Peptides against a protein of PDB entry 3J47. Designs and how they scored, part 49

Target 1, 121 residues: chain A of PDB entry 3J47
Amino acid sequence: IRLTNQLKSLKGLQSKLKDVVEYLDKVINKELPINHTILGKLQDVFNLLPNLGTPDDDEIDVENHDRINISNNLQKALTVKTNDELMVIYISNLVRSIIAFDDLIENKIQNKKIQEQRVKD
Target 2, 69 residues: chain B of PDB entry 3J47
Amino acid sequence: YEEKEESNLAATKSMVKIAEQYSKRIEEEKELTEEELKTRYVGRQDPKKHLSETADETLENNIVSVLTA

## One batch from the design tools (peptide; aimed at target 1 D19 K41 V45)

Design b2_p29_4_s3 (made by RFdiffusion4, then SolubleMPNN; its pose is not in this set)
Fold by OpenDDE base, seed 2:
Structure b2_p29_4_s3 (fold): chain B 121 residues (1-121), chain C 69 residues (1-69), chain A 29 residues (1-29)
Amino acid sequence: as target 1 above (121 residues)
Amino acid sequence: as target 2 above (69 residues)
Amino acid sequence: SEKEKEEKNLKFLDLQIELLKAQLEALES
């Protein structure tokens, strides 16, 4: 569900971005006047996005965001961070699994010992 | 879209929290393993069980973290 | 024997734990 929501959000963003690009193309071609409101919102979005031309800013934003879903450079850094986090989670799960198995084995051993004692009695 | 965005934001915050708590969870898992080892030596079932339970909790938390990521 | 199997399982688990520890250390580095 969460993944689906994220995907939907990403798709929505992609669609919006496409619409903006199309609008900008129309403005460039003098087919439509520039919608200042849309442009302003887009600018705000871009300002919130790490600057693609400034790796340092992208790194800063990536450090703040472990997620892929920001602008490409920032997205790259965020992607790396997300990957690292996922790895940590994966390792943690493995560790927990191992511990659980160890406990299971110990329980089995104990049960066997108990059974052996009962047989001896 | 807004609901998903909110969910993503919450997930992101959760990921940060998970990252911060990850080390603690790892330590807890290690402690559980140590407790299991200790319990094995001491022959007390309770400490071993506790270690196992802690390990399970750590695993569950990690799974939740992965799902949130 | 069943005991031998349990011992093997325990050894295997111990190895897995060590592997996980190593992986965790690698992630922390």
Scores: peptide ipSAE 0.415, ipTM 0.844, DockQ to the pose 0.012; fails the geometry check
OpenDDE base, seeds 1, 3, 4, 5: peptide ipSAE 0.401, 0.411, 0.406, 0.402; ipTM 0.835, 0.840, 0.841, 0.837; seeds 1, 3, 4, 5 fail the geometry check

Design b2_p29_4_s4 (made by RFdiffusion4, then SolubleMPNN; its pose is not in this set)
Fold by OpenDDE base, seed 5:
Structure b2_p29_4_s4 (fold): chain B 121 residues (1-121), chain C 69 residues (1-69), chain A 29 residues (1-29)
Amino acid sequence: as target 1 above (121 residues)
Amino acid sequence: as target 2 above (69 residues)
Amino acid sequence: SEKKKEEEDLRFLDLQIRSLKELLNAMKS
């Protein structure tokens, strides 16, 4: 559910960005007048979502290096953090799985011992 | 989309919390493993069981963290 | 025997756990 919501958000953002690009292209081509309302909304979006689609933001936010970011520039630094977290989670899961298996084996051994004792009785 | 964004934000916060707890979980897993080993040598089922249970809990938490990420 | 096989499996699992722990430590570094 969470992943689905994230995906939906990303898709929505992508759609909005596409619309903006299309609008800007039309304005540049003098096909449509500048829509101030759309531009204002876009600006608000950019303010809320720093460095979404601008490749020019090569600045790595050091404070967000350890965080998961969806945005491109800041996202690069955040992506590293995200990757590290994912790796840790993966390893942790593996360890837990192994421990669980060990316990299962031990339980089986104990069960066998119990059965052997019952047979001797 | 807004609802999803809010959900993602919440998930991100949860991930941070998970990351903070990860180290603790790893330690707990180690402790469980040690107890299991001791139980194997001593033949005491209870300590081994406890270790196994702790390991399982750690695994579950990690899985939840992965799902949240 | 079955018991011996189980013991071997446990040993193998222990080794795997140790490897995972080492990996985790490597990620932290």
Scores: peptide ipSAE 0.450, ipTM 0.849, DockQ to the pose 0.012
OpenDDE base, seeds 1, 2, 3, 4: peptide ipSAE 0.461, 0.467, 0.475, 0.466; ipTM 0.849, 0.855, 0.854, 0.855; seeds 1, 2, 3, 4 fail the geometry check

Design b2_p29_5 (made by RFdiffusion4)
Pose (drawn by RFdiffusion4):
Structure b2_p29_5 (pose): chain A 91 residues (1-28, 36-48, 72-121), chain B 63 residues (1-40, 47-69), chain P 29 residues (1-29)
Amino acid sequence: IRLTNQLKSLKGLQSKLKDVVEYLDKVIHTILGKLQDVFNLNNLQKALTVKTNDELMVIYISNLVRSIIAFDDLIENKIQNKKIQEQRVKD
Amino acid sequence: YEEKEESNLAATKSMVKIAEQYSKRIEEEKELTEEELKTRPKKHLSETADETLENNIVSVLTA
Amino acid sequence: AAEFEEALENAAKAAELLAEAAKETAEAA
């Protein structure tokens, strides 16, 4: 789902660029200003990425913890299944 | 495009706030463990732990 | 933390601007 959403966003840019190229050919306004703003707003992320790296680490750790908890419950389920099997054999 | 952006936007606003959500997910995780212990309720605890993991995964995907 | 928040705000602003630009393009078409 996230991927489809990203693709839609990129699609708009692609189409938008094509339109801009055609427009410039024809010319040979507000949209252009807006695009410029967007441009000014990965490069910058470079410095910002430094912080993001720290935060990514924290969200990795949280994921690991959740995985452990899931494993715990999984073990309990397995034990229950084994007990059920034993009861069936007895019967 | 908008729909997709909306979902991304929520992912972003969650990333700004995740410090509090992390502490609440930490607690939830613990709660789940408690429920399991009682069972040894267990199912409820397990569900809570799964939810916490899922929330962490969503946070990582957004990042 | 502030730098990260700024990055997210910039990304949100960029998304808003692109959405507006896309609407104007649709109207123009």

Design b2_p29_5_s1 (made by RFdiffusion4, then SolubleMPNN; from b2_p29_5, 21 letters changed)
Fold by OpenDDE base, seed 3:
Structure b2_p29_5_s1 (fold): chain B 121 residues (1-121), chain C 69 residues (1-69), chain A 29 residues (1-29)
Amino acid sequence: as target 1 above (121 residues)
Amino acid sequence: as target 2 above (69 residues)
Amino acid sequence: TDALNEMLKRQEEASKLLRESLKLLEEKK
């Protein structure tokens, strides 16, 4: 559910960006007038989004393709944070698995001791 | 889209809290492991069982956290 | 016993990495 919602949000953003690019191309070609209201809302979205146009984004884009595809510079920092959180969760799961295995080994040893005692009786 | 964005924002806020809780859970898990080791040495099964149960609960919470991240 | 000790060592390393990761996340906020 959550992953599906994230994917849907990303698809929506991608569609909107495509529409903006198409609109800008039409304006450049003098086919349509500039819709100032749409451009203003897009600028607001870009201001809320981490700066896409900084040279730091280009190095970020190459590394970020392997790290969760969520929006550019601040999003790279958030992605690093998310990756760190995921690593923590992964490590925690490993630790719990190890503890569970230790308990299973102990239970097996105890069961073996009980069987050995029953054979001696 | 907006509902999903709100859910993602709530999840991100929850992740910070989860990270703090996770550090605490790791310490609790370590304490339980020490109790299990002590219980093995003393031959008392009850503390070991409790440690195992707490470790399992910690794993489940981590899995849920991964699914919500 | 050796396998258990290895698992415990891995768990300790994992727990340390988790703590370091959490600290880095807190510093970035």
Scores: peptide ipSAE 0.448, ipTM 0.851, DockQ to the pose 0.020; fails the geometry check
OpenDDE base, seeds 1, 2, 4, 5: peptide ipSAE 0.397, 0.445, 0.401, 0.418; ipTM 0.839, 0.845, 0.844, 0.845; seeds 1, 2, 4, 5 fail the geometry check

Design b2_p29_5_s3 (made by RFdiffusion4, then SolubleMPNN; from b2_p29_5, 21 letters changed)
Fold by OpenDDE base, seed 2:
Structure b2_p29_5_s3 (fold): chain B 121 residues (1-121), chain C 69 residues (1-69), chain A 29 residues (1-29)
Amino acid sequence: as target 1 above (121 residues)
Amino acid sequence: as target 2 above (69 residues)
Amino acid sequence: TKELNDMLKRQEEASKLLRESLKLLLEKK
């Protein structure tokens, strides 16, 4: 469910970006007048996009931008971060599973010792 | 779209929280492992059980994190 | 006795694997 919603949001964003690009192309070709409102919103989006050249804003915005980033570079950085996070989560789950397994083995050993003591007594 | 965007924003906030808690969860997992080691030496069932419970909680939190990511 | 010793050995191996897994986790962070 959540992944599907994220995928749908990403598809929606991609479609919107495509529409903006198409609009910009039409404006460049003088087929449509410059819509200042769309351009202003686009500029706001670009201003919210970490400057591709400033590494410091890249870290904080990379966290939020991993999925929403209009910029392919930021999207790439966010994808890498997401992959790293997923990797960490995977390893953590693996470690937990091993710990739980160790506990199960120990419990089994203890139960066996208790049974052996009861048989000897 | 908006509902998904809101859900993604909530997920992202959850991811930040997960990242912050991740170190704590790893420490909790280590503590569990140490408690298991201690319980193995001391022969007290209670510390071992506590370690197992903390490991399980850590695992559950990681699963929730994966589902949120 | 033999079976108990085998279980103890398996537990020791699992504990070793756990420690190795934790080490790998720390190295990836």
Scores: peptide ipSAE 0.413, ipTM 0.848, DockQ to the pose 0.012
OpenDDE base, seeds 1, 3, 4, 5: peptide ipSAE 0.406, 0.440, 0.420, 0.389; ipTM 0.845, 0.850, 0.852, 0.843; seeds 1, 3, 4, 5 fail the geometry check

Design b2_p29_5_s4 (made by RFdiffusion4, then SolubleMPNN; from b2_p29_5, 20 letters changed)
Fold by OpenDDE base, seed 1:
Structure b2_p29_5_s4 (fold): chain B 121 residues (1-121), chain C 69 residues (1-69), chain A 29 residues (1-29)
Amino acid sequence: as target 1 above (121 residues)
Amino acid sequence: as target 2 above (69 residues)
Amino acid sequence: TTELNLQLENQERASKLLREAMELLEKKK
């Protein structure tokens, strides 16, 4: 059960990662602005991962529960960490995009100044 | 399943490394932006162009990192 | 001149957004 849930969560994470990549590619191509909703969805997936790991209370023997809970907590922590890393990557890409736009604006301003100087001469 | 888990763990470790590299690149990009701002007053177009190119390269590297992640 | 001023303002806004994005990144670390 846990392994299957982990696999399902991993598949979900993989799918979201793919979506994030596709979005990032579109941002690189200046086709779309950075959508914070993708990051939010990724966070939601990570927040849902812990809930998927709660086995139905009934049959699970007590001794395996603690190790499994620790493992689940560690996996949750790792998942949260992975989510945070993905968020950092996303924000970083956004920052790079903003810098590139700023440079483009500056280049346009410089070009206009050069044109004005040429007209004055 | 175990092989996939190991692969995911390796990928996660790679992502952590990429995040660290990305943090460094962000700082480098910030420094370049400050230099561009300063260069705007000095009238040296070349430093600004270099900053823009570095920012673009940093962006590309982050995209590749995300794709690898 | 007005168009140039608008471009300068846009650049300033972009630079501000960049700073804010960097600050957000630092807060998440």
Scores: peptide ipSAE 0.420, ipTM 0.846, DockQ to the pose 0.015; fails the geometry check
OpenDDE base, seeds 2, 3, 4, 5: peptide ipSAE 0.418, 0.419, 0.406, 0.419; ipTM 0.848, 0.847, 0.843, 0.844; seeds 2, 3, 4, 5 fail the geometry check

Design b2_p29_6 (made by RFdiffusion4)
Pose (drawn by RFdiffusion4):
Structure b2_p29_6 (pose): chain A 91 residues (1-28, 36-48, 72-121), chain B 63 residues (1-40, 47-69), chain P 29 residues (1-29)
Amino acid sequence: IRLTNQLKSLKGLQSKLKDVVEYLDKVIHTILGKLQDVFNLNNLQKALTVKTNDELMVIYISNLVRSIIAFDDLIENKIQNKKIQEQRVKD
Amino acid sequence: YEEKEESNLAATKSMVKIAEQYSKRIEEEKELTEEELKTRPKKHLSETADETLENNIVSVLTA
Amino acid sequence: AAALAAELEKAEENAKFLDSLLDALKAAA
């Protein structure tokens, strides 16, 4: 789902660029200003990425913890299944 | 495009706030463990732990 | 006239798209 959403966003840019190129050919306004703003707003992320790296680490740790908890419950389920099997054999 | 951006936007606003959500997910995780212990309720605890993991996964995907 | 109307429609669509992109970037900021 996230991927489809990202693709939709990129699609708009691609189409937008084509339109801009055609527009410029024809010319040979507000949209252009908006684009420029967007441009000014990965390069900048480079410095900002430094912080993001730290936050990514934290969210990795959290994921690991969740995985451990899931494993625990999984073990309990396995044990219950084994007990059920034993009971069936007895029967 | 908009629908997709909306979902991304929510991922972003969650990333700004994740410090509090992390502490609440930490607690939830612990709660799940408690429920399992009682069973040894167990199912409820397990569900809570899974939810906490899922929330962490969503936070990582957003990042 | 029809060609110009079609170009205006495209412009409006593009404007809306960029507005939503700018709002998203501002929200990210």

Design b2_p29_6_s1 (made by RFdiffusion4, then SolubleMPNN; from b2_p29_6, 15 letters changed; failed a check: too like the target's own chain)
Amino acid sequence: SKEEEEEKKKEEKNLKELDTLLNALKAAL

Design b2_p29_6_s2 (made by RFdiffusion4, then SolubleMPNN; from b2_p29_6, 16 letters changed)
Fold by OpenDDE base, seed 3:
Structure b2_p29_6_s2 (fold): chain B 121 residues (1-121), chain C 69 residues (1-69), chain A 29 residues (1-29)
Amino acid sequence: as target 1 above (121 residues)
Amino acid sequence: as target 2 above (69 residues)
Amino acid sequence: SEEEEKEKKREKENQKQLDTLLNALNAAA
């Protein structure tokens, strides 16, 4: 569900960007006046959701080494931070897996012990 | 789209706290592991079970974090 | 940076936890 929503948001952003480009082209061609309100809203969206765009679509060359959690968005500027965060998550998952395996092994040992006791009785 | 955007924003905000939560989860996982070890040696099933449950919860939280990130 | 230092600290803590879990697994095996 979360991933699907993120993908949908990205698609929406992409569509909006296309619309902006189209609008700008029309303004350049003197077909339509500049809509400052729409442009302002788009700018606000970009400022609020810097991590939702794809690097190819956003044309953002700014390198940022700040620790920012990017929700499933690959940002060139935040790549290092993103990698660190992913590493932490990966380690956590490994730890959980290890614990789960330990429990499984213990359960198996216990079952074996129970069986052995039953045979002795 | 708007609902999804709001959800993503919320997820991003949650991710800011993930680092702190992660440290806590690691500690919880360690505690569970110790309980499992104790259970293995002492033969107390209840502490072992509790440790396993905590480990599972920690795993689930990590998965959610991955999905959010 | 301060943020980088915090991340490194968190990573170290995670590694410690992983080691603990690994030890537990080894004990269970």
Scores: peptide ipSAE 0.522, ipTM 0.867, DockQ to the pose 0.013; fails the geometry check
OpenDDE base, seeds 1, 2, 4, 5: peptide ipSAE 0.478, 0.484, 0.496, 0.477; ipTM 0.857, 0.862, 0.863, 0.855; seeds 1, 2, 4, 5 fail the geometry check

Design b2_p29_6_s3 (made by RFdiffusion4, then SolubleMPNN; from b2_p29_6, 17 letters changed; failed a check: too like the target's own chain)
Amino acid sequence: SEEKKKLEEKEKENLKFLDTELRALQSAL

Design b2_p29_6_s4 (made by RFdiffusion4, then SolubleMPNN; from b2_p29_6, 17 letters changed; failed a check: too like the target's own chain)
Amino acid sequence: DEEEKELEEREKKNLKELDTLLNALKAAL

Design b2_p29_7 (made by RFdiffusion4)
Pose (drawn by RFdiffusion4):
Structure b2_p29_7 (pose): chain A 91 residues (1-28, 36-48, 72-121), chain B 63 residues (1-40, 47-69), chain P 29 residues (1-29)
Amino acid sequence: IRLTNQLKSLKGLQSKLKDVVEYLDKVIHTILGKLQDVFNLNNLQKALTVKTNDELMVIYISNLVRSIIAFDDLIENKIQNKKIQEQRVKD
Amino acid sequence: YEEKEESNLAATKSMVKIAEQYSKRIEEEKELTEEELKTRPKKHLSETADETLENNIVSVLTA
Amino acid sequence: AAELEAENEKAEEHEAFLDNLIDNAKAAL
């Protein structure tokens, strides 16, 4: 789902660029200003990425913890299944 | 495009706030362990732990 | 006239799309 959403966003840019190229050919306004703003707003993320890296680490750790908890419950389920099997054999 | 951006935007506003959500997910995780212990309720605890893990995964994907 | 209206519709769509990008970028910053 996230991927489809991202693709939709990129699609708009692609189409937008084509339209801009055609527009410039024809010319040979507000949208252009808006585009420029967007441009000014990856490069900049470079410095900002330094911080993101730290936050990514924290969310990785959290994921690991969750995985451990899930494994715990999984073990309990396995044990219950074994007990059920034993009971069936007895019967 | 908009729908997609809406979903992304929520992922971003969650990333700004995740310090508190992390502490609440930490607690939730612990709660699910407690429930399992009682069972040894167990199901409820397991569900809570799974939810916490899912929230962490979603945080990582947004990043 | 019809070509100009179609280009104006496209422009409005682009403007709404770029506003969303700006809003998203501002929310990220």

Design b2_p29_7_s1 (made by RFdiffusion4, then SolubleMPNN; from b2_p29_7, 19 letters changed; failed a check: too like the target's own chain)
Amino acid sequence: SKEEEELEKKEQESLKELDLEISSLKTAL

Design b2_p29_7_s2 (made by RFdiffusion4, then SolubleMPNN; from b2_p29_7, 19 letters changed; failed a check: too like the target's own chain)
Amino acid sequence: SAEEKKELEKEKKLEKELELEINYLKTLL

Design b2_p29_7_s3 (made by RFdiffusion4, then SolubleMPNN; from b2_p29_7, 19 letters changed)
Fold by OpenDDE base, seed 2:
Structure b2_p29_7_s3 (fold): chain B 121 residues (1-121), chain C 69 residues (1-69), chain A 29 residues (1-29)
Amino acid sequence: as target 1 above (121 residues)
Amino acid sequence: as target 2 above (69 residues)
Amino acid sequence: SEEEEEEKKREEENIKRLDLELQSLKTAL
């Protein structure tokens, strides 16, 4: 279920990215004006989705490179945030596992003591 | 797609909440460890079990968080 | 007593179960 949802989300994102690329191509070709609302939503999506691989459309002109760099920097910042969150989760899981292990060890010790008492009786 | 997006959005919001609660969960985990330590010293039945249960709950929550992230 | 032997067997089984759980946890780490 979860993997399927993730895959669906990725497919949806891919479709949206394709639509954006198509829109940008039309703007570049002067077929359509720049839609600021779409760009704003796209920025919001990029802000929400760290590591959206901007396709290395390296072919976009130098001035767009700076704006793309800003977007990439924002994506990078979001990626860092995501990494931090993942790190926290990892550490938490590790700590929980250690605690669970300690409890198991103690339970084992207790059982051993009970067994030893039964043998002495 | 929309349902998954909503689920992912909910998951993301949950992650933010998890981040906020993470500190609390870490403290709860420490408390569990302390209770285990205390139970090792004071004698067994209730505090150790409670600590173990809280640790397990914390672990489960972290796993769910990882899976949701 | 037969009852005591049964109780010992149950305890041994519990110990074995815990050992398996510990091994499982160790593997999961």
Scores: peptide ipSAE 0.427, ipTM 0.825, DockQ to the pose 0.008
OpenDDE base, seeds 1, 3, 4, 5: peptide ipSAE 0.429, 0.470, 0.451, 0.410; ipTM 0.819, 0.833, 0.829, 0.817; seeds 1, 3, 4 fail the geometry check

Design b2_p29_8 (made by RFdiffusion4)
Pose (drawn by RFdiffusion4):
Structure b2_p29_8 (pose): chain A 91 residues (1-28, 36-48, 72-121), chain B 63 residues (1-40, 47-69), chain P 29 residues (1-29)
Amino acid sequence: IRLTNQLKSLKGLQSKLKDVVEYLDKVIHTILGKLQDVFNLNNLQKALTVKTNDELMVIYISNLVRSIIAFDDLIENKIQNKKIQEQRVKD
Amino acid sequence: YEEKEESNLAATKSMVKIAEQYSKRIEEEKELTEEELKTRPKKHLSETADETLENNIVSVLTA
Amino acid sequence: SAAAFEAALENAEKAAELLAEIAKELAAA
């Protein structure tokens, strides 16, 4: 789902660029200003990425913890299944 | 495009706030362990732990 | 810093808003 969404966003840019190229050819306004703003707003992320890296680490750790909890419950389920099997054999 | 951006936007606003959500997910995780212990309720605890993991995964995907 | 990270996200939101406006304007054109 996230991927489809991202593709939709990129699709708009691609189409937008094509339109802009055609427009410039014809010319040979507000949209252009907006695009410039967007441009000014990955490069910049470079410095910002430094912080993101730290935060990514924290969310990795959280994921690990969740995985451990899931494993715990999983073990309990396995034990219950084994007990059920034993009961059946007895019967 | 908008629908997709909406989803992304929520992922971003959650990333700004994740410090509090992390502490509440930490607690939730612990709660699910407690429920399991009682069972040894167990199911409820397990569900809570799963939810916490899912929330962490979603945080990582957004990042 | 946390503030720099939040600012990065705000910039990303602003960029998304602008691109949504641009998409509307191109659709209207």

Design b2_p29_8_s1 (made by RFdiffusion4, then SolubleMPNN; from b2_p29_8, 18 letters changed)
Fold by OpenDDE base, seed 5:
Structure b2_p29_8_s1 (fold): chain B 121 residues (1-121), chain C 69 residues (1-69), chain A 29 residues (1-29)
Amino acid sequence: as target 1 above (121 residues)
Amino acid sequence: as target 2 above (69 residues)
Amino acid sequence: SREELVEGLKRQEEAMKLLREIQKELEEK
């Protein structure tokens, strides 16, 4: 469900970007006026988002070593942080699993003791 | 799209909280394990059950955290 | 750092709000 919602949001953004490109092409061709409101909001989004538009993977300034992958270029620097976070989550899940198994074993031992007592009665 | 965006926003906020709660959850899990050990010696079913339930809740929260990460 | 991650999540939240506004404007056309 969560991944599907994220994909839907990404598709919405992609559609909006396509519409902006089409609008710009029409303005260049003098067919339609520029939607200034949409362009202003898009500029604000670009200012908030890590630089999504630079195609060259090679000039990724490694300044943000410890952040989660939001964008491909910033993602390389953010990948290290994401890996560390995922590792912590993995270890936590393992610990929880071990505790759950310990409880299951104890429950089985108790059940056996109850059955043995019932046979003696 | 709006429903998915709202869900993603909620997930992001949850992730921030999870980062803070993670250390606390690990500590709570350790405490529950000690209670289980004590319950084995005392023969009280109730403390062991409570420890098991808390461990399960901690595990579920970690899984949700992984899904949101 | 953990603090940097929290800041990243906050920025993502703001970006999502802006995307919703852009979607509304697109629907009005």
Scores: peptide ipSAE 0.464, ipTM 0.833, DockQ to the pose 0.644; fails the geometry check
OpenDDE base, seeds 1, 2, 3, 4: peptide ipSAE 0.453, 0.446, 0.421, 0.457; ipTM 0.830, 0.866, 0.813, 0.866; seeds 1, 2, 3, 4 fail the geometry check

Design b2_p29_8_s2 (made by RFdiffusion4, then SolubleMPNN; from b2_p29_8, 18 letters changed)
Fold by OpenDDE base, seed 3:
Structure b2_p29_8_s2 (fold): chain B 121 residues (1-121), chain C 69 residues (1-69), chain A 29 residues (1-29)
Amino acid sequence: as target 1 above (121 residues)
Amino acid sequence: as target 2 above (69 residues)
Amino acid sequence: SKEELNAGLEAQQESSKLLLEIQKELEKK
């Protein structure tokens, strides 16, 4: 459910971005006037998006290292954080699996002992 | 879409909390493992079962955390 | 660094494989 919702949100964003591109193309072709209000809001959104496209901004603001996958450069730092979190989750799952496996082994040993006792009896 | 975004944001906040809880859960899991070890020595007593159950719960929580991430 | 990120991804992949192996062993029991 959560993953599906995130995917849906991403798809919605993609669709909106496509609509903006189409609108911009129409404006370039002089087919439609520029909706300044929508464009301004979109620019604001774009400014809030991590600068994916400007290769020159080497200044990876160190401060944004902690937040998740929004956009590529900031996303790179965010990807590092996400990877760290995923590693922690993975290690945790591994530990849980090991514990579960240990319990299973013990259960199997106990079952075997019970069977051996039944045979002696 | 908006509801899903809100849910995702909530999930992210929960993940931070889960990370803290995860450390605690790992410790709890270790305690259960020690109880299992003790139960392995003491025989078929209840602590082993409890440890196993806690380990399973910890595993489930981690899986949910992964799915949320 | 990118290298550190890649190392983390590799570690995660290894852990996932291990989890899968453990799951398979549990299914056999």
Scores: peptide ipSAE 0.504, ipTM 0.863, DockQ to the pose 0.021; fails the geometry check
OpenDDE base, seeds 1, 2, 4, 5: peptide ipSAE 0.447, 0.468, 0.450, 0.447; ipTM 0.839, 0.857, 0.851, 0.847; seeds 1, 2, 4, 5 fail the geometry check

